# Peptides against a protein of PDB entry 2YKT, part 63

Target 1, 231 residues: chain A of PDB entry 2YKT
Amino acid sequence: SRSEEMHRLTENVYKTIMEQFNPSLRNFIAMGKNYEKALAGVTYAAKGYFDALVKMGELASESQGSKELGDVLFQMAEVHRQIQNQLEEMLKSFHNELLTQLEQKVELDSRYLSAALKKYQTEQRSKGDALDKCQAELKKLRKKSQGSKNPQKYSDKELQYIDAISNKQGELENYVSDGYKTALTEERRRFCFLVEKQCAVAKNSAAYHSKGKELLAQKLPLWQQACADPS

## One batch from the design tools (peptide)

Design b1_p27_1_s4 (made by RFdiffusion4, then SolubleMPNN; from b1_p27_1, 15 letters changed)
Fold by OpenDDE base, seed 2:
Structure b1_p27_1_s4 (fold): chain B 231 residues (1-231), chain A 27 residues (1-27)
Amino acid sequence: as target 1 above (231 residues)
Amino acid sequence: SEEKELEEFRKQLDEEYEAFLKRQELA
């Protein structure tokens, strides 16, 4: 029946969220933490590299013929420092605004969805059982009427059951339909939450990349001319 | 050995990461 089909669809939405979406989200968070760790590692390794570059700059500054190149090397290291600061800010946002919040949500969601599904199932079953009872009573009444010497005696009651069945059928269909819409809304809300959080991260990432681009665009031409300009 | 150096490097990275996370938690 239509109501049974819709009911199955509704349950499948909840099951998909619990069994597919949430586990995938946990994996996403885990991969995010791995990425975060790698970026932290890059930061640490980069510090060593550019500290070594500074050392080369110091040597240049102490030389007789390459003194001016020391300043260039120092500037390169300084620009890196500034870019790194922007990266750290992005990482803070990545951790606090995306990973932590997603982790908090996914931990709470299992119980919430389980309860929501159970509530829906309980009410759906209750309405279904009530409908079935009315249908069964009508069937019994019709059998009794058919075997009676006065079938007209049961006509009013038969009409009452027919009306009740019609009303209960309509209520069940509406309930299941609304349940399906609710389930789809729950699913959409979760995807929207993910998208919104990722948008925030993207915005912060854009700021990081923009700052780096600006700094390098400003300084790179100067650095490229350093060797051509004797001092 | 190279292996030992790599292990030490990994340890340092892990420590740096933990320090980073701690800073984030305190922020």
Scores: peptide ipSAE 0.000, ipTM 0.226, DockQ to the pose 0.016
Fold by OpenDDE base, seed 5:
Structure b1_p27_1_s4 (fold): chain B 231 residues (1-231), chain A 27 residues (1-27)
Amino acid sequence: as target 1 above (231 residues)
Amino acid sequence: SEEKELEEFRKQLDEEYEAFLKRQELA
């Protein structure tokens, strides 16, 4: 029946979220943490490199013939510092606005979905059982009527059962239909949440890259001519 | 019918998705 099919579909949606989506999301979070750690490592390594560059700048500043190049090297290191600051801001956002929030949601979701599915199943079964009972009673009544000398005696009661069955059937169908819509909404909400948070990360990443590009583009011509223009 | 109701629901979900995309563009 349509009701049975929709019931199966509804359960499958919940099953997919619990058994496929949530575990995959946990893995996604784990991979995100690894990515964050690696980027932090890059930041640390870069600091060492550009700190060493500063030392070269100091030596240039102490030289008789290369003093102006010291300033250039310092500027290079400073621009890097600014870029790294922007990266750190991006990483903070990545952690706080994506990973932490996703982790909080996925931890709570297992219990929530289990309860929601259980509630749906219980009510669906209850309505189904009630319908089955009415159908069984009607069958019994019809059997009794066939064996009776006065079948007309049971006509009104038969009509009542038919009406009851119709009503219960409609109620069950509506309930299952609503359940399916609810399940699909739950699934969509979770994907939307992921997409929304990832969009925020993308925006922050864009800001980081844009700032770096702007800073380097501004200074690079000056740096490139430094050796040609002694002062 | 149940099928028509489901179709309407799918349409609503699509509309919500489009609205979501628009919000992201404006943010």
Scores: peptide ipSAE 0.032, ipTM 0.479, DockQ to the pose 0.061; fails the geometry check
Fold by OpenDDE base, seed 1:
Structure b1_p27_1_s4 (fold): chain B 231 residues (1-231), chain A 27 residues (1-27)
Amino acid sequence: as target 1 above (231 residues)
Amino acid sequence: SEEKELEEFRKQLDEEYEAFLKRQELA
């Protein structure tokens, strides 16, 4: 029946969220943590590299013929420091605004979805059972009427059961339909949450890249000419 | 034939859902 099919579809939506979306989201979070760790590692490694660059700048500054190149090397290290600070801010946002929040949601979601599905199933079954009962009663009444010497005696009751069945059928269909919409809304809400959190990450990432681009664009021409302009 | 009927039913449900979403956006 239409209601049965829609019921199955509804359950499948919940099943998809619980068995496909949430596990995939957990994996996404795990991969995000790995990415965060790697970027943190890059930051740490870069610090060592540019600290060493500063040492080279110090040597240049102490030289008689390359003093101005020392300033260039210091500027390179400083620009890197500023870029890394932006990266750290991005990572902080990445952790706090994406990973942590997604993790919190996914951990709570299992219980929530289970309860929601159970509630839906219980009510759906209740309505279905009530419908089945009325249908069974109508069938019994019809059998009784067929064996009766006065079938007209049962005509009013038959009409009442028919009306009840129609009403219960409609109620069941509406309930399942609403259930399906609710389930799809739950699914969409989760994707939207992911998209929104990823948008926040994207904004922070854009800020990081913009700052880096700005700083490097400003200084790079100067650095490129440094060797052409001897002291 | 049965599969086709089910597919049509699913399409109808999708349309109803889209209509629902549209109403929610407007309300």
Scores: peptide ipSAE 0.020, ipTM 0.403, DockQ to the pose 0.035
Fold by OpenDDE base, seed 3:
Structure b1_p27_1_s4 (fold): chain B 231 residues (1-231), chain A 27 residues (1-27)
Amino acid sequence: as target 1 above (231 residues)
Amino acid sequence: SEEKELEEFRKQLDEEYEAFLKRQELA
């Protein structure tokens, strides 16, 4: 029946969220944590590299013929420091605004969805059982009427059962239909939440890249000419 | 923005549901 098929579709939406979406989201969070760790590792390693560059700058500053190159090397290290600060801000946002929030939501969602599905199933079954009962009673009444000397005695009651069945069928169909819409809305909300959080990450990432581009664009021409113009 | 999208989504669901019912009736 239409109601049965719609019911199946509704249950499948909840199952898809619980068995596919949420596990995939957990994996996404795990991969995000790995990505964060790798970026933190890169920044730490870079610090060592640019600290060593500063040391080279110090040596240049101590020389008689390469003093100005020392300043260039120091500037390169300073620009790196500023870029690093921006990256750290981005990583903080990545952790706090995306990973943590997604993790909190996904952990709570399993219990919520299970309860929601159970509630839907219970009510759907209740309505279905009520419908089946009315149908069974109508069948019994018709059998009784066929065996009776006065079938007209049961005609009014038969009409009442027919009306009740029609009403209960309509109620069941509406309930299942609303349930399906609700389930799809729940699924969409979860994807929207992910998209919104990822947009925030994208904005922060853009800020990081923009700051780096700005700083390097400002200084790079000066650095490129440093060797050609000894002081 | 999300609320507006959800409203549009609900309308789409209604249309899809009606189409579904029609297909089931023809089957």
Scores: peptide ipSAE 0.021, ipTM 0.397, DockQ to the pose 0.033

Design b1_p27_2 (made by RFdiffusion4)
Fold by OpenDDE base, seed 2:
Structure b1_p27_2 (fold): chain B 231 residues (1-231), chain A 27 residues (1-27)
Amino acid sequence: as target 1 above (231 residues)
Amino acid sequence: EELEAYEESLEPNEENAEEAIEELEEL
């Protein structure tokens, strides 16, 4: 029946969220944590490199013929420090606004969806059983009427069961239809939440890249000229 | 309580949920 098909579709949406989406989201969070760790590792390694560059700048500053190049090397290291600070801010956002929030949501969601599906299944079954009972009683009544010397005695009660079956069929169809819409809305909401959180990360990433580009674009021409001007 | 707070925190942007439901009803 249409209601049975839509019931199966509804259950499949909940199953898809629980068995496909939520496990995939947990994996996404895990991959995000790995990515965060790798970027933190880059930041740490970069610090060592630019600390070594500062040391080269110190040596230049102590030289008689390259003193001005010491300032250039210090500026290079300082600009890099500012870029790394922007990366650290982006990473904090990535952690706090995406990973932590997704982790909290996915953990709560498993319990929520299980309860929601169980509630839907219980009510769907209750309505189905009530319909089946009315259909069975109508069938029994018709058998009694066919064996009776006075079939007219059962006519009013037959009409009442027909009406009750029609109403219960409609109620079941509506309930299953609404259940399907609800399930699809639940699925969409989860994807929307992911998209929104990823948009926040994208904005923060764009800010990091922009700031880095601006800082380098401001200083790079000056650094390129430093060796061309014989003092 | 925590479940209700979770339900509230997942409030779809009502407009985008309604449009998606309407598109599904037309199918």
Scores: peptide ipSAE 0.019, ipTM 0.452, DockQ to the pose 0.176
Fold by OpenDDE base, seed 4:
Structure b1_p27_2 (fold): chain B 231 residues (1-231), chain A 27 residues (1-27)
Amino acid sequence: as target 1 above (231 residues)
Amino acid sequence: EELEAYEESLEPNEENAEEAIEELEEL
């Protein structure tokens, strides 16, 4: 029936979230943590490189012929420090606004979805069993009426069962339809949450890249000219 | 909820169908 098909579709949505979406989301979080760790490693390695660049700037500042190049090397290291600070802020956002919030949701979600599916299945079965019972009683009544000398005696009760079956069928169809809409809404909410959190990360990443581009674009012409004007 | 439960209690079931059929057979 249409109701049985919609019931199967509803159960399949819950199963898809539980068996496909949530495991994939756990893997996404794990890959995100690995990416965060690698970027933190880049941050640490970069500090060592630019600390060594500062030392080269100190040596230039002690020289009589290259003193102005010492200031250039210090500016290069300082611009890197500012870019790196922006990267660290982006990583904090990535951790706190994406990974932590996804972890909190995915841990509780399996229990919630299991309970929601069980509630839906219990109520769907209850309404289905009540409909089947009324259909069975109408069938018993019709058999008695066919064997009776006065079939008109059962006409009013037959109409009552037909109306009850129609109402219970409508209630079951509405319940299953609403159950399907609810399940699709639950699925959509999870994807929307992921998209929204990823948009926040993307905004912070764009700010990091823009700031880096601006700082380098401002200073690079000055640094390129520093070797052309020997004091 | 209470109204729906009351309406469901008024619906034809096995017990009230059997009683109604017996009453209709005795008439």
Scores: peptide ipSAE 0.000, ipTM 0.253, DockQ to the pose 0.009; fails the geometry check
Fold by OpenDDE base, seed 3:
Structure b1_p27_2 (fold): chain B 231 residues (1-231), chain A 27 residues (1-27)
Amino acid sequence: as target 1 above (231 residues)
Amino acid sequence: EELEAYEESLEPNEENAEEAIEELEEL
């Protein structure tokens, strides 16, 4: 029936969230944690590299013919430090505003959706069973009426069952329709939440890249000419 | 606006998860 097909669609939405979306989101969080760890590793390795660059700058500053190149090397290390500070801020936001929040939501969601689906199934079944019972009683009444010497005795009760069946059918169809809308809203909300959190990541990433571009664009021309100008 | 308010009202949390579980156990 139409109600049975819409019921199947509703159950399939909940199953898709529970069996496809939530496992995929858990994997996304795990991949995010791996990415965060790799970027933290880059930050650590970069610190060692630029600390060594500072040491080269110290040696240049002690030389007779390369003293000005010491200042250039120090500026390169300082610009890197400022870029790394922006990366660390981005990583903190990536952890706290994306990964932690997604992890909290997906953990609660497994229990919530299981309960919500079971509640929907129980109420849908209850309404269906009540309809089936009423249809069965009408069928029994009609059989009694056909075998009776006074069929008119059952006419009012037959009309009452017909009206009750019509009302219960309408209630079931409305309940399943609303259940389907609710399930689609649940799915959409989860994708919207992911998109919103990913927009925050994109904003933080843009700020990091902008700061790096600005600092390097300001200093790079000065560094490029340093070897052409004798001290 | 009305859709956003409805989506927010359906947000999964510990309270509504436990309530939904308790209602199922009572049936």
Scores: peptide ipSAE 0.022, ipTM 0.477, DockQ to the pose 0.085
Fold by OpenDDE base, seed 1:
Structure b1_p27_2 (fold): chain B 231 residues (1-231), chain A 27 residues (1-27)
Amino acid sequence: as target 1 above (231 residues)
Amino acid sequence: EELEAYEESLEPNEENAEEAIEELEEL
């Protein structure tokens, strides 16, 4: 029936969230933690590289003919340190605003959705059973009427059961329809939350890239000129 | 701001989610 099909669709939405979305979100969080760790590793490796660059700048500063190039090398290392500080701020935001919040939400959400699906299934079954009971009583009444010498005695009760079946059918269809809308809203809310949190990450990433671009654009012309000027 | 606060209030915070879960688990 239409109600049975819509009921199946409703259950499938909840099952898709619980069996596909939530596990995929847990995997997304795990991949995010791996990405965070790798970026922290980049930070550490970069520190070693730019510390070595500072040593080259010290040697240039001690030289008679390349002293000004020492300052250039120090500036290169300092600009990188500032870029790296912006990356660390982005990583803190990525951890605290995305990963932690998603991890908390996905754990609570599994229990919530299980309970919500169970509530829906219980009420849907209750309404379905009430309808089936009325249909069974009508069928029993009709059989009794066919075997009776006075079928007209049952006509009013037959009408009452027909009306009750119609009302219960309509109530079941409405409940299942509203249940389906609710389930789709629950699914949409979860995707929207993910999109919103990812937008925050994107904003922080944009700020990191912008700051790096600004710092490099300001200094790069000066560094390029330093090699052209024969001291 | 008010819409965001309302949407945030409708988002199950941990407290509201626990209360909603408890209410749903008791049924």
Scores: peptide ipSAE 0.022, ipTM 0.511, DockQ to the pose 0.053

Design b1_p27_2_s1 (made by RFdiffusion4, then SolubleMPNN; from b1_p27_2, 12 letters changed)
Fold by OpenDDE base, seed 3:
Structure b1_p27_2_s1 (fold): chain B 231 residues (1-231), chain A 27 residues (1-27)
Amino acid sequence: as target 1 above (231 residues)
Amino acid sequence: SELEEFRQSLEPSIENAKKAQEELASL
């Protein structure tokens, strides 16, 4: 029947969220944590490299013929420090605004969805059973009427069951239809949450890249000229 | 699909990243 098919579709949406989406989201979070760790490692290694560059700048500043190049090397290291600060801000956002929040949501969701599906199934079954009961009673009544010498005795009761069946059928169909819409909304809400959190990370990442581009574009011409202009 | 082709194009990079992470984890 239409209601049975729509019921199956509704259950499949909940199953897809619980068995496909949520496990995939957990994996996404795990991959995000791995990515964060790798970026932190790069950050640490880069600090060592640019600290060593500062040391080269100190040596240049102490030289007789390369003093001005010391300032250039210091500027290179300072620009890196500023870029690094932007990266650290991005990483904090990545952790706090994406990973942590997704992790909190996915853990709460297992219990929520199980309860929501169970509630839906219980109510759907209750309405279905009530309909089946009325249909069975009507069938029994009709059999009694056909064997009776006075069929008109049962006419009012037959009409009552017909009306009850019609009402219960409509109620079941509406409930299952609303249930399906609700399930699809729950699925969409989860994808939207992921997209929104990823957008926040993307904005912070864009700020990091923009700052880096700006700083390097400003200083690079000066640095490129430094060796041609001995003091 | 286009998405699957895109995913497959990333596989070498993913493998390299995994190796790099294993090295970092050993530090």
Scores: peptide ipSAE 0.005, ipTM 0.365, DockQ to the pose 0.022
Fold by OpenDDE base, seed 2:
Structure b1_p27_2_s1 (fold): chain B 231 residues (1-231), chain A 27 residues (1-27)
Amino acid sequence: as target 1 above (231 residues)
Amino acid sequence: SELEEFRQSLEPSIENAKKAQEELASL
């Protein structure tokens, strides 16, 4: 029936969230933590590299003929430090605004969805059973009427059962329909939350990249000229 | 799909990143 099909669809939405979406989200969080760790590693490795660059700048500053190149090398290291600071701020945001919030949400969601599905199933079954009971009673009444010497005695009661069946059928269909809409809304809400949090990450990432681009664009022409114009 | 094309364009970068990560892990 239409109601049975829609019921199946509703259950499948909840099952998809619980069995596919939430496990995939946990994996996404795990991959995010791995990415964060790798970026922290990049930060550390980059520090060593640019500390070594500073040492080269010191040697240039101590030289007789390359003193001005010492300042250039120091500027290169300083620009990197500023870019790296922006990366660290982005990583803090990535951790606090995305990973932590998703982790908290996914942990709570398993219990919530299980309870929501169970509530829906219980009420759907209750309405279905009530409908089936009325249908069964109507069938019994009709059999009794056919065997009776006075079938008219049962006519009013037959009409009452027909009306009750119609009403209960409508109520069941409406309940299942609303249940399906609710389930789809729950699914959409979860995807929207992920998108919104990822947008926040994207904004922070854009700020990091913009700052780096600005700093390098400002200094790179000066550094390129440094060897051409010895002082 | 556009996503698949994008993924394919990143394959060299992904491989390089993996190599770099392995090197870092060995330190």
Scores: peptide ipSAE 0.008, ipTM 0.356, DockQ to the pose 0.021
Fold by OpenDDE base, seed 5:
Structure b1_p27_2_s1 (fold): chain B 231 residues (1-231), chain A 27 residues (1-27)
Amino acid sequence: as target 1 above (231 residues)
Amino acid sequence: SELEEFRQSLEPSIENAKKAQEELASL
């Protein structure tokens, strides 16, 4: 029946969220944590490299013939420090605004969805059973009427059962339809939340890249000419 | 219609996602 088909579709939406979406989201979070760890590792390694560059700048500043190149090397290290600060802010946002929030949400949603599905199934079954019972009683009444010497005695009761069946059928169809819309809303809301959070991360990442580009574009011409302009 | 009612129920989440995308595109 239409009701049975829509019921199956509704259950499949909940199952898809619980069995496909949620596990995939957990994997996404895990991969995000791995990526964060790798970026933190890059940050640490880069610090060591540019600290060593500062040391080279100190040596240049102590020289008689290369003193101005010391300032250039210090500027290179300082620009890196500023870029690194932007990366750290991006990573902080990546952790706090994406990973942590998704991790909290996926665990809560698993419990919520299980309870929501169970509630829906229980109520759907209750309405279905009540309809089936009413249909069975009408069938019994019709059999009794056919065997009776006074069929007219049962006419009013037959009409009452027909009306009750129609009402219960409509109620069941509406309930299942609303259940399906609710399930699809739950699914879409989760995808929207993921998109929103990923957009926020992308904005922060763009800010990091923009700042790096700006700082390097400003200084690079000066650095490229430094060796051509001896003091 | 049934489709319109369903769309309206999703509007807050959809609108939030759209705003986030628009903000990203404006960078």
Scores: peptide ipSAE 0.040, ipTM 0.647, DockQ to the pose 0.292
Fold by OpenDDE base, seed 1:
Structure b1_p27_2_s1 (fold): chain B 231 residues (1-231), chain A 27 residues (1-27)
Amino acid sequence: as target 1 above (231 residues)
Amino acid sequence: SELEEFRQSLEPSIENAKKAQEELASL
């Protein structure tokens, strides 16, 4: 029936969230944590590299003919430090605003959705069973009427059961329809939340890239000039 | 309509997502 099909669709939405979306989101969080850890590793490795660059700048500063290049090398290291600080800020935001919040949400959601689905199933079944019972009683009444010498005796009761069946059918259809809308709303809300949080990450990432671009664009011409025309 | 009511129920989340996207686009 239409109600049975819509019921299956409703259950499938909840199952899709619980069995596909939430596990995929957990994997997404895990991959995000791995990415964060790798970027932290890059930060640490980069520190060693640019500390070594500073040492080269010190040697230039100690030279008679390359002192000004020492300052250039120090500026290169300093710009890197500033870019790296911006990356660390982005990573903190990535952790606190995306990963932690998604992790908290997905853990709560598993229990919530299981309870919501169970509640829906219980109420849907209750309404379905009540409808089936009413249909069965009508069928029994019709059998009694066919065997009776006075079928008109049962006509009023038959009409009452028909009306009751119609009302219960309508209530079941409405309940399942509302259940389906609710399930789709819950699904969409979860995707929207992911998009919103990912937009925040993208904004912070853009700030990191913008800061790097700004700093390098400001300094790079000076560094290139120092190499092209040494004093 | 039932579809419009459903759409309206999603509007707060959709609008929040749009705002987040607009903020990103303004960078």
Scores: peptide ipSAE 0.031, ipTM 0.594, DockQ to the pose 0.258

